Peptides against a protein of PDB entry 6NYY. Designs and how they scored, part 188

Target 1, 212 residues: chain A of PDB entry 6NYY
Amino acid sequence: KHFEQAIERVIGGLEKKTQVLQPEEKKTVAYHEAGHAVAGWYLEHADPLLKVSIIPRGKGLGYAQYLPKEQYLYTKEQLLDRMCMTLGGRVSEEIFFGRITTGAQDDLRKVTQSAYAQIVQFGMNEKVGQISFDLPRQGDMVLEKPYSEATARLIDDEVRILINDAYKRTVALLTEKKADVEKVALLLLEKEVLDKNDMVELLGPRPFAEKS
Target 2, 212 residues: chain A of PDB entry 6NYY as posed
Amino acid sequence: KHFEQAIERVIGGLEKKTQVLQPEEKKTVAYHQAGHAVAGWYLEHADPLLKVSIIPRGKGLGYAQYLPKEQYLYTKEQLLDRMCMTLGGRVSEEIFFGRITTGAQDDLRKVTQSAYAQIVQFGMNEKVGQISFDLPRQGDMVLEKPYSEATARLIDDEVRILINDAYKRTVALLTEKKADVEKVALLLLEKEVLDKNDMVELLGPRPFAEKS

## One batch from the design tools (peptide; made by RFdiffusion4, then SolubleMPNN)

Design b2_p28_7_s2
Fold by OpenDDE base, seed 3:
Structure b2_p28_7_s2 (fold): chain B 212 residues (1-212), chain A 28 residues (1-28)
Amino acid sequence: as target 1 above (212 residues)
Amino acid sequence: REEEERRKLFEEAEEEAQRLLEYENRYL
């Protein structure tokens, strides 16, 4: 309880109880968050779900929160599953509504940043190779790129490939688990907030042992 | 020593806050 409340304050800020969503918007948020929750549930290297909510907060209309792992090193597989989990909301919207909204903007930004970091900072792409460059910070003068324009194009292409691979993986997963996404979304519309126990009751135990 | 302990606590808190922020998916 106290730890969860502390996490909620750090991540999401205060609840905006005054923000009333239209029923169709609330439905979109519920399916979006259900996509995140279900993706995280069935991805081996994703972090365990703590809470999913469609109650608007200072930073968003809904959210899914995960238990951070005490780790400093991430594998390529872990980063991929995190990307898939982050794409879960957008993918859910596409699967259920056949349309996309602006609501996934932050998710897409995070996925993009992760993909670039994997390729240009962590050397995780075989075509680009074992390189590590500092990404220009917002507002830093784009000093001379430490690589050629040909390398820049290669990086951009490999970033798109990585994101598309994560997207396809997420589509496959949430299509397979479509009924589970529906169950979570419907329960969110009723309860507005779900925890890990609600997810266990609804979907059964997470198929991956929590790394203690 | 106290400044170094404070610095470590701050660094640990910043790292934890960053980890926590990375674990929020949100609809905007």
Scores: peptide ipSAE 0.309, ipTM 0.673, DockQ to the pose 0.114; fails the geometry check
Fold by OpenDDE base, seed 5:
Structure b2_p28_7_s2 (fold): chain B 212 residues (1-212), chain A 28 residues (1-28)
Amino acid sequence: as target 1 above (212 residues)
Amino acid sequence: REEEERRKLFEEAEEEAQRLLEYENRYL
């Protein structure tokens, strides 16, 4: 308990117990976080869920915590599932409310960054090719682009394609699992915090063996 | 403006690549 609370404090920041969310806002957060949690539960290459919370902390109104894999190398499939998990909140809001919040926009930003890195740094796109460009470091003036304007447009197009593919995959998954997202969201509204055991009780065992 | 947006995307992509190497286990 105390050690877990200390880890939670370091990861999530201090609980803003003074920040009272309006019921509709709390509902939005619950469905958003349920989307992340359920996407992570049913994606093979996503990290296993440890905790999901709708208690406001210094960095957000809710969060989902996962056990990261001790790995330095990621496959395209692993990065795709991570993108889908990151889109889970936005997709849940779209499915249940037909609207996008500022929280979902931050997730889209993260997905955009990941997609761009895959294409221009990791060479994971067939049309752009096996390229890795030195990315400008913070504060370095990009004097010259290492590629043509035509290549820049191609990169932008392929980033959009990759994000759209991840979005469609997430929509398909959370539409199939819509009842599970609802169960998690409703239990979050009741308990405010769920652990892995709560998720097992709601959804059954995660269908993927935890790589120890 | 598009060039500046692409430069920002490059900077953000580098930061994301670094974050992928960092121990981070939360999503908001």
Scores: peptide ipSAE 0.180, ipTM 0.691, DockQ to the pose 0.054
Fold by OpenDDE base, seed 4:
Structure b2_p28_7_s2 (fold): chain B 212 residues (1-212), chain A 28 residues (1-28)
Amino acid sequence: as target 1 above (212 residues)
Amino acid sequence: REEEERRKLFEEAEEEAQRLLEYENRYL
């Protein structure tokens, strides 16, 4: 309880009880969060869902809470699935509404940052090779790139490819699972908060064993 | 500039994925 609440505060911030979402906004948030939840459910290397909520907290209109992994080393496959899960909200909005909201902007930024990190920090791209450059921290002016302009272009191209692959994978998954996304979204609109048990009831058992 | 380039990269990715989705939805 106390630990979960602490994690909720870190991830979602404090509940803004005064923030009333309009019905259409609430619907958008529900489908957005359902997209994250369903993507995370059907991706093997995604973090296990603990809670999904459309109750506005902090700066977010909704949030999904995942079990923190004590994992410091990630495979390329794990990072891809995490990217897909992060794209799940945006892809859901697109599938159901044909529009993308500002709520997906932070997810896009996270995905982009992850893609760059994989390529330039972790050396996970065969074309770029085994390079490890310190990515600028948020707010650091990158004055000098430690690589040539040709390498910079190659990195940008490979980042685009990686993001596109993650996006396409997410689209394929959530299109296949469209009915599941809708079930989760509709239940979110009713209950405002779902847990793992609600997800099991709706979707069946998660097809992947929780790695302890 | 890097944020704009990242945004452009993603917009291009989204446009490509939308084109694929539109294509799949026409054939499904």
Scores: peptide ipSAE 0.020, ipTM 0.452, DockQ to the pose 0.015; fails the geometry check
Fold by OpenDDE base, seed 1:
Structure b2_p28_7_s2 (fold): chain B 212 residues (1-212), chain A 28 residues (1-28)
Amino acid sequence: as target 1 above (212 residues)
Amino acid sequence: REEEERRKLFEEAEEEAQRLLEYENRYL
């Protein structure tokens, strides 16, 4: 309890008890968070869901909390599943509302940063090759790119391909699991907060063995 | 119609991702 609340404060910020969501906003958040939750549930390499909430915290209107794997080494497949999970909210909004809200922009930014890191830092792209460039830290003035403009264009193209692949994978998954996303969203609208046990009751056991 | 709307949303997401990449390439 106290440890979970401390993590929630660090990740989500303080609950804004004064922030009243409009019913349509609350609905959008519920389907957004349900998209993250369901994507994470059915992706093998996604982090296990601990909690999903539509209670506004800090600057966020909702959040999904996952058990962080104490994993320092990620495979390309693991990073892809994490990208898909991150896209789950945006894709859910697309499937159910035919529109994307500004709330999903931060998720797309995270996916873009992850894709760029995979290609530029981790050498995980065959076309770009086994290169590793130190990405400038946020706030460092990049005076000179360590690669040519031709390489920059290739990187941008391959990043776009990777994001599109993750997006298509997420669309396919959440379209297949559309009824599950709906169930989670509706239950979120009722309970405002779901835990792992609520998800097991609703969807059945997660199809992947949790490594103890 | 729904597939065409999905395609448009996907294209918009791609354009936004491209803008983010351009932003990162300008500042990173």
Scores: peptide ipSAE 0.018, ipTM 0.490, DockQ to the pose 0.017

Design b2_p28_7_s4
Fold by OpenDDE base, seed 4:
Structure b2_p28_7_s4 (fold): chain B 212 residues (1-212), chain A 28 residues (1-28)
Amino acid sequence: as target 1 above (212 residues)
Amino acid sequence: MEKEELEKLFEEAKKVAEKLLKYENSYL
């Protein structure tokens, strides 16, 4: 209990009990978080959902928490499913509201970082090839790129392709599971917080064996 | 410890915790 609470405070910050969202904003958050939760539920290589919440914490208005798999090595397929899960919120907003919000900013940042890492650090793109370069850290002076401008353009193009493929995959999945996203969103609006057991009750058992 | 130093340490700790134990997708 105390350890988990400490970790939760470190990761999510303190709950903002005084922050009252407008009903339409709260609805948007609920469908956004439901998108993450459902995408993670139905993607084989996604991490197990621990908790989903629409109670504002720290800088976030809602969140879906996951337990990482105990693994040191990731396949391209695993990274793709993780990207799709991360895009689930944005995709849900598009499917249900026909509009997008700023709420997916951190998700898009994470997806972008993952895509670049796959292509330029892990050599997972056939066109770019077996290269590995460190990505600039925040605050690092723009060191000379260890590759040509032509390679830079190729990297940028392949990053967009990878992200778009993940996005399309997520759209297909959440469109198929649209009713489940709605069920989760509606239950979130009622309970504000859901755990794995709530998801099992609502959607049935996750269709993939949890590798413990 | 200055507020900025504390904030930096917090962000670093957050990153470590997300990698080692659990992570979240957050609506901002």
Scores: peptide ipSAE 0.267, ipTM 0.597, DockQ to the pose 0.129
Fold by OpenDDE base, seed 2:
Structure b2_p28_7_s4 (fold): chain B 212 residues (1-212), chain A 28 residues (1-28)
Amino acid sequence: as target 1 above (212 residues)
Amino acid sequence: MEKEELEKLFEEAKKVAEKLLKYENSYL
């Protein structure tokens, strides 16, 4: 309990229950978080949803929490589904509002980082090849890239392709599940916080067995 | 501890937390 609270504080900060969102902002957050939740629900290799909330915390206005599997190795499929789940909020905004907000900044950062890692660190891209380079860490001196400018351009292009593929996959999924996203969003607007049981009651059991 | 050091520590802690317990997709 205390340890979990400490970790939760590190990840998301403390809840700001007193922060008043405008109704339209709260609606945007609800649909955004519903997108994450539903994407994770219907993606085979996504991690189990723990909680989804539209109560502001730390810097965030809402969040979806997931329990990672006790694993050290990730497949390309797992990473893709995680990317799709991470894009679920942005995609939901596009589907329901026809516009995007700045709210997906952290999600896009994570997706970008994952895409670069897949291509540059894990050798998961055929065009770039079986390479593994260290990504510059935040605050590292701009070390000379261990690859040519042509390779850099190729990497950037393949990163965009990978992200766009994940985005399109997420669009297809959440378009198919549009009614479910709306159900979750509406229930979020009522309850502000949903857990796995709420999702089961609303959507039925997750189609994929939770691999512990 | 300088602000930048604290920020780095916080980001590292987030990565560890995501791996060990749970992670979040957050609307900012």
Scores: peptide ipSAE 0.248, ipTM 0.600, DockQ to the pose 0.131
Fold by OpenDDE base, seed 1:
Structure b2_p28_7_s4 (fold): chain B 212 residues (1-212), chain A 28 residues (1-28)
Amino acid sequence: as target 1 above (212 residues)
Amino acid sequence: MEKEELEKLFEEAKKVAEKLLKYENSYL
């Protein structure tokens, strides 16, 4: 308990108990977080959901927490499902509100980073091929790209394709599961915090066997 | 320790914590 709270403070910061969200903003956050939760629930290679919350914290107005599998190697399929789960919030906003907000900024950053890593570090793209380059770290002088401008354009195009494919997959999933997203969002608006057990009660058991 | 160094250490610790135990998707 105390160790988990310490980690939560490091990851999410302190709860902003004084931050009062407007009802419409709170609704947007609830549907956003419900999108993450439901996407993770129905994606085979997504990590198990631990907690979803619409209580504001240091960096965000809501969050979904996951327990990663203890693995060092990821398949392309696993990375795709993780991207879809990460896009779940933005996709939920689009499906339910027909608008997008700035709330997905960190999600889009993570998806972008994952897509670039898949293409230029892991060699997972057939057009770019079996290449592996270190991505520039924030603050590293952009050393000359170890590849041509033509390759850079190809990378950028394939990153966009990969993200769009993940986005479309997420749209298809959350459209199919639209009623489940609604159920989770409404329960979030009531309880503000849901755990895995709440999700099981609401949606039934996760359709994928928990690999112990 | 300069404020910037502390912030960098904190961000690194955060990344390690997110990978080792749990991670979050967040609405900003």
Scores: peptide ipSAE 0.285, ipTM 0.614, DockQ to the pose 0.137
Fold by OpenDDE base, seed 5:
Structure b2_p28_7_s4 (fold): chain B 212 residues (1-212), chain A 28 residues (1-28)
Amino acid sequence: as target 1 above (212 residues)
Amino acid sequence: MEKEELEKLFEEAKKVAEKLLKYENSYL
């Protein structure tokens, strides 16, 4: 409990109990977080959901928390499902509101970083090939890329393809599960915080065995 | 501790925490 709370504070910051969101904004957050939660629920290689909340913390207005598996190696399929889960919030907003917000900024950053890493660090793209280069760190002088401009263009194109494929996969999933996203969002608006048990009651057991 | 130093420390701690126990997708 205390250790988990400490980690929650580090990850999300302190709960802003005094921050009153407008009903429309709170609704947006609820559907965004429901998108993450449902995407993670129905993606085989996504990590188990621990908690989903629309209580503002630090800079965040809501969150979905997951328990990572103790693994050092990730497959391409696992990384794709993680990308889809991460896109779940943005996709939910698109499906339910026909608009997108700034709330997905960190999600998009993570997805972008993952896509680049897959292509230029892990060699997971057949067109780019078996290459591994360090990604520029924030604040590093963009030293000369160890590859040609043609390779740079190819990387950029393949990154976009990968992200778009993940996005489309997420759209397909959450469209299929649209009613489940709505159920989760509505329950979030009522309870503000959901755990795994709430999700099981609402959606049934997760279709994938939690591999320990 | 300057605000920037605190923010940097927080971001580093966040990254460590996400790897060690749990991670989150946050609406910002």
Scores: peptide ipSAE 0.238, ipTM 0.578, DockQ to the pose 0.123

Design b2_p28_8_s1 (from b2_p28_8, 22 letters changed)
Fold by OpenDDE base, seed 2:
Structure b2_p28_8_s1 (fold): chain B 212 residues (1-212), chain A 28 residues (1-28)
Amino acid sequence: as target 1 above (212 residues)
Amino acid sequence: MEEEEKEKEEKKKEEELKKLIERLRELS
């Protein structure tokens, strides 16, 4: 109890009980977080869900917490499933509301950063090749790109392809699991916070063995 | 009858998925 609350305070920040979400905002957040939760549940290489919440914390309106793996090395498949999980909120909003909110902006940024890292830093793209370049830090004037303008265009194209592939995969998954997303969202609207046990009760056991 | 209904439901889901993907591409 005290340790979980401490982890929640460190990761999610202090619950801002003072920020009352409007009913429509709360609904949007519930479906957004349900999208993350369900995507994480049904993607093999996604991190297992610890907790999902629609209670505003710090700057976030909701959050999904996953078991942090002390994993420093990721496969391409693992990175793809993590991208899909990160897109789950945005995709859920599109499936249920036919619109995307600003709540998904940070997720799209994370996905974009991951895609660039895979292609430019990790050499995970066959067309770009086994090259590794330092990505410019936010705010650094990229004075000299270590690659040609043609290579930059190729990188941008392959990043878009990778993101679009992850997006399509997420859309396919959450469309198939649409009823599960609805169940999770409705239960979130009731309980405001779900844990792994709530997810097991609602969806059944996660179909993948927890890699310890 | 049940197989034709399932195939129609699967085709409908596939069409809904395609439309959703297209719409998402337009919004991105």
Scores: peptide ipSAE 0.005, ipTM 0.307, DockQ to the pose 0.011
Fold by OpenDDE base, seed 5:
Structure b2_p28_8_s1 (fold): chain B 212 residues (1-212), chain A 28 residues (1-28)
Amino acid sequence: as target 1 above (212 residues)
Amino acid sequence: MEEEEKEKEEKKKEEELKKLIERLRELS
């Protein structure tokens, strides 16, 4: 009940006008975006942070903008770091507030889609094997699954394992960097928008060379 | 108490994840 109502409020609340975030909502968004920003800062294969903002734009209550790499091929390690960065917001909320908000629903969806793609499209799971299935697109009729019910269950289990591993990795990282998440969140509450230079001033230089 | 609460939270997260996977399957 409370979770479904929270999901409905976030899905339905995101469609309304420039909602002045309540101070507590603004705080939650600041820590959420700080979680993404800090996870992205300390993960080698995460995209470089360009900008983080708690100013609502469109459907988002906050956002982090990264420099997209024109990369067509991803390793399993790169995909894991991207999953961890995407979980950073939810994990930050858990660490600081002991509760999960619905603001992370889109992030969870993205992580789940990535995990599923790794297992069933890219063949990156040893238990499922080197298989590639076309995922039905949103709105395609559920065509006959090209795999058995036993394989479907195995896929679900391995998707869950992969997401849980990414989650645990993100919890470990943001727990270690908890003070850095707080610094970023507090500065976000003050400035509403941070750039790369603000992050360098707070956290020091990113420990990974910018792959140009 | 703390371990039981953690186990309940993990179980709740697993159920939420399961629902999310089910929704993705329904969309798929």
Scores: peptide ipSAE 0.017, ipTM 0.466, DockQ to the pose 0.020
Fold by OpenDDE base, seed 1:
Structure b2_p28_8_s1 (fold): chain B 212 residues (1-212), chain A 28 residues (1-28)
Amino acid sequence: as target 1 above (212 residues)
Amino acid sequence: MEEEEKEKEEKKKEEELKKLIERLRELS
């Protein structure tokens, strides 16, 4: 209890009791968070869901909390599933509302960062090749890029392809699981907070064995 | 109309993605 609340405060920030979401905003957040939750539920390499909430915390209007895997090495498949989970909110909004809100900007940033890291740092792209470049840290004098402008364009194109592939995968998954996203969203609107047990009751057991 | 709106939305998403990639290249 106290330790979980402390972790929640560190990850999600302090609950802002002062931001009352309008009913339509609350609905949008519920479907957004349901998209993350359902994507994470049905993706093997996604982190296990611990909690999903539509209670505003910090700068977020909602959040999904996952059990972080103490994993330092990720496969391409694992990173793809994590990208899909991160896109789940945006994709849910698109499926249910035909619109994208500003709430998905941070998710798109995270996905773009992950895609760029896979291609430039981890050498996970066949067209770009087995290259690893140190990404300049924010505030380092961007010395001359260790690659040509042609390579920069190739990287940009392959980043876009990777994100689009993750997006299409997420659209396919959440379209198949559309009824489950709806169930989670509706239950979020009622309870405001769901845990893993609520998800098991609603969706059945997660189809992947939890690595104990 | 619906296809043209979808194409405009996809183009807008692609432009936003390009800008984000450019910003990432500049900052990272």
Scores: peptide ipSAE 0.017, ipTM 0.449, DockQ to the pose 0.019
Fold by OpenDDE base, seed 4:
Structure b2_p28_8_s1 (fold): chain B 212 residues (1-212), chain A 28 residues (1-28)
Amino acid sequence: as target 1 above (212 residues)
Amino acid sequence: MEEEEKEKEEKKKEEELKKLIERLRELS
């Protein structure tokens, strides 16, 4: 209870500014959040879904709340599935509406940051090599990059490849699961909030054993 | 028509992605 409320406060912000979504905006948010939820459902290394909501909270028009696995070590495969889950909203909007909204911009930024961290911070790219650089914090003057402009270009190329691979994987998954995304979106439009049990009733049991 | 629109949208996404990477490189 207290921990869930703390996470809800951190993720959702203060409930009180109920932005009244227009019906079309509400529909877009429902399909966006359904994309995240379904991607998270069918990706083994995605965080377990706790709650998905289209009720505006703080700065978010909707949210999917996941149980963070207390995991200190992530594999490349785990990070890829997390990237795909994060792309799920944008990909859903593309599949259903043929358009991308500004709501997906923060997700793209998160994905891009994750890809950059994998390559530059964690040394997870064979072409770039086993380099580790601290990612500058917001507001740090990026003084001297500890790598050449040639390395910078290589990093950009490999980041792009990684994100494109995650994107293609997400498109393939949500295209295969298109009917499931629609079911979740329609139920979100009705209930505004879904939990794990609603997802089990709608989609069946998650195909991955809960790592206890 | 539908294929050309898809190709334009893919190119636009690639450009947006490139801009995000550039921005991260500047911030990182």
Scores: peptide ipSAE 0.017, ipTM 0.470, DockQ to the pose 0.019; fails the geometry check

